# Ledger of designs, part 255: peptides against a protein of PDB entry 4GMN

Target 1, 375 residues: chain A of PDB entry 4GMN
Amino acid sequence: RYANITLLALVTLASIGTDFQETLVKGNQGSRESPISAADEEWNGFDDADGDAMDVDQKSSSGEDQEEDYEEIDVKEDDEDDDDDSITSEMQADMERVVGADGTDDGDLEDLPTLRELIQTAVPQLIRLSNLPIDSDESLTIQSHALSALNNISWTISCLEFANGENANIHNAWYPTAKKIWRKTILPILEADSADLKLATQVTSLAWAVARVLHGETPTDGNPHRKFISLYHSSKQQAGGNSNSIEEPEDPFQGLGVKCIGVVGSLAHDPAPIEVNREVGVFLVTLLRQSNNVPPAEIVEALNQLFDIYGDEELACDKEVFWKDGFLKHLEEFLPKMRTLTKGIDKRTQPELRTRADEALLNLGRFVQYKKKHA

## One batch from the design tools (peptide; made by RFdiffusion4, then SolubleMPNN)

Design b2_p25_6_s4 (from b2_p25_6, 15 letters changed)
Fold by OpenDDE base, seed 1:
Structure b2_p25_6_s4 (fold): chain B 375 residues (1-375), chain A 25 residues (1-25)
Amino acid sequence: as target 1 above (375 residues)
Amino acid sequence: MYQELVQKELEASRKQLEEVKEQLA
C-alpha cells in the first residue's frame, strides 16, 4: 500500500516536471517569435564578419572593477551520522539545508510558485528516495521512479537560457539544488558500481541534465568525468561479449554512450580544471580517431561537445589544451571520415541521425576553417 | 539541437510514466 502511494506520487511529480517544460518553453517562446529551425542551430561562434562596422562610439564608461572577493565559504561537511530512523525529521532537515545552507539569496521565485515548490519541496524528497538502500524490488522501483522525476525536472530546467543573466532567479534557485542532486544522488550511485545498465543509463541521463546547467562548476570531487569515461568503455565491452541484445534504444541518441559523451562534454566547460578539460578533450578526439567502430550518434555528440568546449578562443582551454595537444590536426584529419560516415546513413531509415550528421559535418568544416584563421 | 534531444528525452519519459500509470490503475 505505501509503496503504491509513493510510486503514484513519484509518477505524479515526474509528470508535473514534464508538463512544466511545456509551460516554461511556451512562456519563453511567446517572447521569441521565430522557432529556431533545426537548420538555424549553426555553431553560434561563426558570425559572418561582413556586417558593416557601424562606428557606434560606445563611450568607455570606466566601470570600476569592484573585485568582489568571493570568500570561498568552506562548507565544513559536519559528518554528523545521526542515524535518526524517523523518515520525517531528516526530510525536514534536508529540506531546510537545501533552502538554508548557501546564503546566496535563493532567487526569489515569488512569481514562479510551482517551480519553487518543485525545487524546494519535491527535489529534496526525490534525492532522499533515490538514496534508499536497495534491499528489494520495491526499493529499486522507488529509486528508478525518483531518478525519473529528478531527470524530468532537471532536463526541463536545462532547456532555459541562463547566458547573459537570463532567468537568473531560476538559475540561483536551481544551482545549489543541482549540486545537491550531483553530490547526494549521482555520485553515490556511480560509486556503488552496480552492473545494472538500466540504473547506469538513468543516472547518466540525470547527470547530463544537471551538468548542462552546472557545466564546469559541477563538483569535481572523485573525478566524475573519469567514472563516466569508464562507464562508456564498460558499456562497450558488455555489448561486445554477450549477444544478449541489450535492446539498443530505438533512438540512437538515447544510448548510454551518447549520454556519457554528453555528461563529460558538459563537465569540461569553463571553469572546469584544465586537467579535467584535457582528459575529456583527449577522450572525445580519441573517439573520432577510432570512429570505425563507434556508433554515428556518438560521433555526432562528440563533435558537438568539442565545438561547445573549444569554440571560445578567450578560454584557457583553447591555448592550454586545444592548441597544445594539437586537436585541430585530428579534426581536420577526421573531415573525410565524417563525410563518408554521414553519406553511409540512409536518410529513409534514419532521417534524424542523417540530419544531425549533416549538421555536425557542416559545423566541423566551419570549425576547422575558423580555427585555421585564428592559429 | 539540444532542445530536440531534451524534448525526446521528456517524451520518452512521459511515455514510460503513462505506461506505469496504466499498470497502477
Scores: peptide ipSAE 0.029, ipTM 0.688, DockQ to the pose 0.805; fails the geometry check
Fold by OpenDDE base, seed 3:
Structure b2_p25_6_s4 (fold): chain B 375 residues (1-375), chain A 25 residues (1-25)
Amino acid sequence: as target 1 above (375 residues)
Amino acid sequence: MYQELVQKELEASRKQLEEVKEQLA
């Protein structure tokens, strides 16, 4: 009886986390009539100042456009007005304020009452439930649902822009709570050294969402980056040995390996300790060197993390790690391999993986050129 | 890039939540 009520409450809190994300996406789509072209996710670390217009003579080959008569499939929009009133008017109003607030209003969370209660009241209870002693299958189920709810909330908050002082009120409220999730939920589960890859995947997803906001300010106690690197390697050893591979997620980017890379990459950002940055950077560069045995999605994530970590030459990690440990050479040597890898991905069967690999290849070329100019 | 990843994490979470709701009903 009490277990079912607790489970229902956890399911409800996890649903609220998803509903907030949908509202943020809808609100951002309404303000940006500009389609975020896949081009806007280019690595922005390049001053494209050298507009040397190479006049490539576009010889217009007049291909005869065969008018293929596209039969207009009259998709009847069945306006099922599913009044999915799941989003409370208060939640919608809070998210509209977050999306529509020109980042100049140092507004307190007083103006965001639903988000405030989510962060200050709900999350502390979820942390408590995720940190209960596991003594039964019921307690394990409660932990899994508490982790799911924390994951959804943390990922939703990680979609907010916090650069340049945007959403500073939300950042300031979330930051201590995110550190509490890390110390009270993530670290204890990682220290329990469980062979449960499902639990490891849940905690790693949560850790990535939290680390995407905390970056290098994530607590370094107990060397969490090494635990995630160890988890990465352990996951690969298990997949190679037993035919009871946990069903690889249908999405290549949902794999535990990708999540581990995302976590450790995020942990290595400034102001992370230089030794943490170095260990992560060496791990990521080693994946590129061993790319023949690494899933393409993990290579894409490892590249993106390397661009984000080492894109700024003013950071101490550029001089003390990137240049000192000779990362540029490894990136240059990887360019031909990345071209081969990307071309090997079928656009018909894996369109997303191909798109993200094409982008990562483009950014790798640009990144190598940038670093060569700034050498 | 990360928006699609977040959306898929949340979709995977939704599917798991619906399976649990069906088991609790």
Scores: peptide ipSAE 0.030, ipTM 0.687, DockQ to the pose 0.738; fails the geometry check
Fold by OpenDDE base, seed 4:
Structure b2_p25_6_s4 (fold): chain B 375 residues (1-375), chain A 25 residues (1-25)
Amino acid sequence: as target 1 above (375 residues)
Amino acid sequence: MYQELVQKELEASRKQLEEVKEQLA
């Protein structure tokens, strides 16, 4: 009886975390009159100030425009008034304020009461529930649902822009809570060294969401980056031995390998200790060198993490790791392999993987060119 | 870039939650 009520409450909290994300996405779409195409998230690391337009003589091969008559499927918006009673008017009002709020520095969430209660009241209880002694299938289920709720909340908050002092109030409220999730939920589960790949996947997803906000300020106690690198390698060894292992998620970007790369990449950002950055950077570059045996989605994620970590030449990691350890050479040597890899992805069967690989290939070319100019 | 990844993670989580709600009902 009490277990079922606790489970229902956890499911409800996890649902609320998802509903907040949807409301945030809808609110951001409503304020942007122009759909910023997903393509216009230009990698902001290139100040393309030196537009030396190399005249790539695009020899206009007049390929016959087969006007594939895309029948305009008149998707009648059936206004199914699905009374999605899940999103409260208070949640909507909070998300509308988050989208419009010039963040005040004071970490005050007075104007965001639902988000405040989520961070200050719900998350501490979820942390507690995720740390219950596992002595029954019920306690394992409670832990899993508490992790799911923490995951959804953490991912939702990680969608907010915090650069340049944006959403500073939310950042300041979340930051100490994110550190608590890390220290009280993530680290203890990683230290338990469970062979449960499901639990490992849940914790790694949560760790990525948390690390996307904390970056290099993520607590380095106990070298968590090494634990995630170890988990990456262990997951690959298990997948190779038992054909009955956990079905690889249908989405290649939802794989444990991608999640491990995302976590360790996020942990390696400035102001992470240079040794942490080095160990992660060497891991990522090693994946590229071994790319013939690495899933394409993991290569895409490893590239993106390398761009984010080493995009700024003013950071200590640029001189002390990137240049010192000769990463540019490895990236340059990987360019032709990446072109081959990307071209090998079928656009029909894996359209998203192909798109993200094409983007990562473009960015790799730009990144190598940038680093060569600044050598 | 990461918004799509987040959305998919949350959609996958939502699906799992609905399956659990149905089991608890």
Scores: peptide ipSAE 0.031, ipTM 0.688, DockQ to the pose 0.830
Fold by OpenDDE base, seed 2:
Structure b2_p25_6_s4 (fold): chain B 375 residues (1-375), chain A 25 residues (1-25)
Amino acid sequence: as target 1 above (375 residues)
Amino acid sequence: MYQELVQKELEASRKQLEEVKEQLA
């Protein structure tokens, strides 16, 4: 009885975290008349004011229009009006305030009561439940659902823009809580060195969501980047041996390998210790060098993390790691391999993987050109 | 870029939650 009530409460909290994200996305879409297609977020580099736009002569290769007869698949929109009225009017009002807040108000979470209760009341209980002694299948189930709820809340908060002091009130409220999730939930699970890949995937997803906000300010206690690198390698060894039982996630980007790369990449951002940055940077560049044995989705994530970590030339990691360890040469040598890899992805069977690989290839070209200009 | 990833993590989590709700019902 208490277990089922706890489970229902955890499922409800995890749902609230998801619904909160949907409301953020809808609110951001309502304020932006133009859906910036996520495809148009090309890495433009840093705005070098020197507008020498090289006229890339668009040679119109007249490819023959094969009129492939698009059979109109009459997708019956079964309007399952699942009026999932799960979004409380209070959550909607909080999201409208978050989206509508011109980032000027150092407003306390007083104006965001739902988000305040999630951060201050719910998350501390979820941390407690995720860190229970595992002595039964019931305690394992409670831990899994507490991790799911923490994951959804943490990912939702990680969708907020915190650059340039935006959402500073939310950031300031979340930051100590995110550190508490890291120290009380993530680290203890990572230190237990469980062979449970499901638990490892859940904690790694949560760690990524938390690290996307904390970046290099993530607690370095116990060298968590090395634990995630070790988990990456261990996951590859297990997948190579037991081909039968790990349902590879249908989505290549939901794989434990991608999540490990996302975590360690996020941990390596400024102001991370230069040694942490170096170990992560060397790991990521090593994946590119070994790309023949690395899933394409992990290559895409490793590239994106490398762009985000080493994009800013003013950061200490640019001089002390990127240039010092000769990363530009490895990226340049990887360009022709990335072109081959990207072209090898079937657009029909893996459209998203192909799109994200095309973007990562384009960004790699731009990044290499940028870094060559600033050498 | 990361918004799609976040959406997918949340969608994957949502599906798992619905499966659990169905098992609890």
Scores: peptide ipSAE 0.029, ipTM 0.688, DockQ to the pose 0.797

Design b2_p25_7_s1 (from b2_p25_7, 16 letters changed)
Fold by OpenDDE base, seed 4:
Structure b2_p25_7_s1 (fold): chain B 375 residues (1-375), chain A 25 residues (1-25)
Amino acid sequence: as target 1 above (375 residues)
Amino acid sequence: SSSKEREQERRIQELRQKRIDKKLA
């Protein structure tokens, strides 16, 4: 009885965390209809080359309209009002406010009551449930659902812009809670060193979401970057032996390898210790050097993390790691390989992977040019 | 679940691109 109620509540919290994301995305799309002032970049018209209009006589083959009388099967939509997935009017109002809120410096979520209750009331309970002793299939199920709910909430918050003091109230409210998730949920699961790849994938997804907000301020206790690098290598060794049992996620970007790269990349940002930054930077550059044996999605994520970490010349890691360890040379040597890799992705079968690879290739070219100019 | 994580990742890529473009400008 209590377990079923707890499971239902966890499923509902996981749904709420995801619906909160969808409405934040929809609200941010609605605000994009603010007229971007047409900067009159005069697109210099490509010259009218006089291409002779060959009159290809389109013979009108009169295909006979066979009116196939599709009998309108009056499928009574049984409106089973599954009312349970509806974004509450309060959640919608909170999300409209998040999209429009000039960041007040006060970490007071007075204007965001639903988000406040998620952070202050729900998340602390989810942290407790994720730390239950695993003694039954029921306790394992509860942990999995608690991790899923924490994942969805953490990812949603990580999609907010916090640069330049935007959403400072939400950032200030989330920051101590994010550190608590890291210390109380993520670290204990990583220290248990379980061979459970499902649990490892869930905790790594959560760790990425949390680290995308905390960056280099993520607690460095116990060298978590090395644990995720180890998990990356272990996952590759297991995939090589038992080809049958790891359902590769249909989405290449949902793979454990991509998630590990995302975590360690986020952990390496300033103000992370230079030693942590170096170990992560060397790991990422090593993936590019070994690109023939690395999934394209992991290469895309590794490039993106390198751009995020080393895109600022004023940071200590630029001089002490990027230039000192010769990363520019490795990125330049990788450019022709990235072009070949990107061209090898079929746009018809993997359109998203191709788009993200084309973007990463473009950014690699720009990044190399930038670093050469600022050498 | 999976579709919603994809939308989050797409949003991350858009934010990343904007940051790169702002630093290269």
Scores: peptide ipSAE 0.041, ipTM 0.727, DockQ to the pose 0.666
Fold by OpenDDE base, seed 3:
Structure b2_p25_7_s1 (fold): chain B 375 residues (1-375), chain A 25 residues (1-25)
Amino acid sequence: as target 1 above (375 residues)
Amino acid sequence: SSSKEREQERRIQELRQKRIDKKLA
């Protein structure tokens, strides 16, 4: 009984966290004139194979007509127009405020009651549920749903702009909670060293969302970047050996490899320790050098992380890692390989991957040119 | 789940591109 109620509540929280994100995206798109055409890729339904209807001869057992006089309970169909506007008026008002909020520095989410309740009330419960002792398949299911809800909330918040003091109130409210998710949910699961790739994928997705806000201020306890690098390598070794179709997500950007790259890239941002930055930078550059054996989506993510980490010449990592370890040469040598890789992606079958690869190629050219000018 | 994570990833790319363009300008 309690577990089913908890599960329903977790599914509901995961849904709310998504609807909140969709509303944020729609609200931010309304301010941008450029219609990114939602390509309605028609989900091609599985062809119903003609399963021969075995004629199960329903033997007509003539059960006696006991006319039990069912009193016609006149349930008035109150046509409650279920206005399936899943977005509460309060959630919509919070979204309009987040999109329209000039950076009022007040760290109190007084004007954002829905977001406040998500951060202050829901997330602490989700952290608790993600930390339950795993003693049953039911406890694993609860953990998975708690991680899913935390993931959706964390990703939603991570899609806000926090640069230049934008959304400072949300940032300040989220920051301690994000650190709590990291320390109480992410680290314990990573330390358990589970062979469960599903759990590893869930925790890595959550870790990426959290690390996209915390960056180099992510807790360094237990060298989490090395754990995610190790997880990356372990996932590649398992995929190469066992033809057990772990259903590679149809989306190449949802792979565990991409998520690992996203986490470690985010962890390497300033003010990360220079040695953490170096280890991550070497990992990312090594992926580019080994690009023949790396999925295109992982290359795109690795490039984007390198641009984010080393795109600022004022940062200590520019001098102490980028220039010192000769990363520019590796990026220059990769440029022709990236052109070949990008051209090899079919625009018809993988339009998103092609677009993101074309962008990453363009940015690689710009980045190399920038770094040569500031050498 | 998969569609939702895709939209998140797309939003990441938009934010990333804005940051790169601002640093390279």
Scores: peptide ipSAE 0.048, ipTM 0.733, DockQ to the pose 0.711
Fold by OpenDDE base, seed 5:
Structure b2_p25_7_s1 (fold): chain B 375 residues (1-375), chain A 25 residues (1-25)
Amino acid sequence: as target 1 above (375 residues)
Amino acid sequence: SSSKEREQERRIQELRQKRIDKKLA
């Protein structure tokens, strides 16, 4: 009973997270009529598929054979438009305020009561639930749902613009909570070194969402970048062996490899330690050199991360890593390979992957030209 | 030179932002 109520509350919090992203997404879209391709949704929606409906075998025994005439109950398809209006009017009002909020410097969320309650009340409970001792299938289920809810909330917040002091109130409220998620949820799961690839995928998705806000200010305790690089390599070794492996997500951008690249890329941003930046930069450049054996989506993400990390020439990592380790040469040598890779993607079967690859190729050419002018 | 370089950097950032905005659109 209490577990089912907790699970329902976790499902509801994860759905609230999802709807909040869709609303932020739609709020940013209201200025751009171009429909989102659904696949950039790193929202692990609740795949309702693992609804093991515990068939409560109500063996009500009474065998009386009455051929009750199944009156065709004309199930009016009440088009219950499941107006998946799971977006509460309060949440929608908070979203409209977030999209329109001229950033007040005060980390006070007085004007954002739903977001305040998510950050201050819900997230601390989700962190607690994600840290339960795993001693039963029920505790695993609770952990999974708590991770999904944390993932959704964290991704939503990571989609806000925080550059130039925008949304500073939300950033200031989220920042200590994001660090708490990292230290209390992500690190303990990564240290447990479980062979569970589902759990590894969930924690890596959450880690990416958190690291997209914290960047190089993400806690460096235990060298998490090396753990995600190791997880990347381990994921490639397992995919080659078991034919019953994790169904490669239909979306090539939802793969554990892409998520690992996203995490380590985010961790390498300034003010990350130069050695962390170097190890990540070398990892990403090495993927480009080995591109014949790397999924196209991972190449796209690795390029994007390299652009994000080394886009600013004023950063210490530009001089100490990008130029010093000769990354420009590797990017130039990769340009013809990227053109071939991008042309090899079928626009009909993989339209999004092709679009993202075309954009990454365009950006690679621009980035190489930019860096050559600043050489 | 600097203004066109900032414009190119801004265009890379705007394309990333447009991609984030297209992930968000």
Scores: peptide ipSAE 0.035, ipTM 0.692, DockQ to the pose 0.043; fails the geometry check
Fold by OpenDDE base, seed 1:
Structure b2_p25_7_s1 (fold): chain B 375 residues (1-375), chain A 25 residues (1-25)
Amino acid sequence: as target 1 above (375 residues)
Amino acid sequence: SSSKEREQERRIQELRQKRIDKKLA
């Protein structure tokens, strides 16, 4: 009885975090449809030039109107409006405020009561539930659902823009909670060295979402980047052996390898220690060098992480890692390989992967040109 | 779950593309 109520509450919290994301997505699409201000096209006057009316003879051909009586098959669409009206009016109002509010610097979520309760009340309980002793299948199920809820919430918040002081109130409220998720949920699960690839995938997805907000301010205690690099390599060794293929997720971007790359890339951003940045940068560049044996989606993610990490010449990692370790040469040597890889992706069978690869190829060319100009 | 991680990842890519375009401009 209590287990079922706890599971229902966790599913509901995972749904809330999920619907919160969808509404943030919809709200951010609606703000782009700000009507282009109809520039006052000054109606410059119609000058009445007298051009000759050529009499083109209207030939009267009487086409017979065959009234084909299309029997309107009244397909009663039983609109089973599965109004999964899971978005409360309060959640929708919080979303509209998150999308519309110029970031007031006050870390007080007074105007965002649902988000406040989610961060301050729900997330601490989810952290507790994710860190229960695993002694039963019920405790594993509770942990998995708690991780799923934390994942959805963390990913949702990670999709907000925090650059240039945008959403500073949300950032300031989330930041200490994100560090708690890292220290109390992610690190303990990573340190347990579980052979459970499902749990590893869940914690890695959560770690990526958290690290996308914390970046190089993610706690470096215990060298978590090395744990995720080790997990990447371990996941590749297991996929090669037994034909009990954990069905590679139908989405190539949902693979554990992509998630590991996303985590370590995010961990390597400024102000990460230069040693952490170097180890991650070398890992990512090594994937490009080994691209013949790496899934295309992982190459796309590795490139994108390299652009995010090394796209700023003012950062210490540009001089101390990118230039010092000769990363430009490796990126230049990879350009023709990336063109071949991208062209090898079928647009019909894998349209998303092809689009993302075309974008990454374009950005690789631009990035190499940028770095050559700033050499 | 997987569809929403896709939508998030698409948004990440749009934000990343905008950042790259701002730095390359």
Scores: peptide ipSAE 0.042, ipTM 0.728, DockQ to the pose 0.676

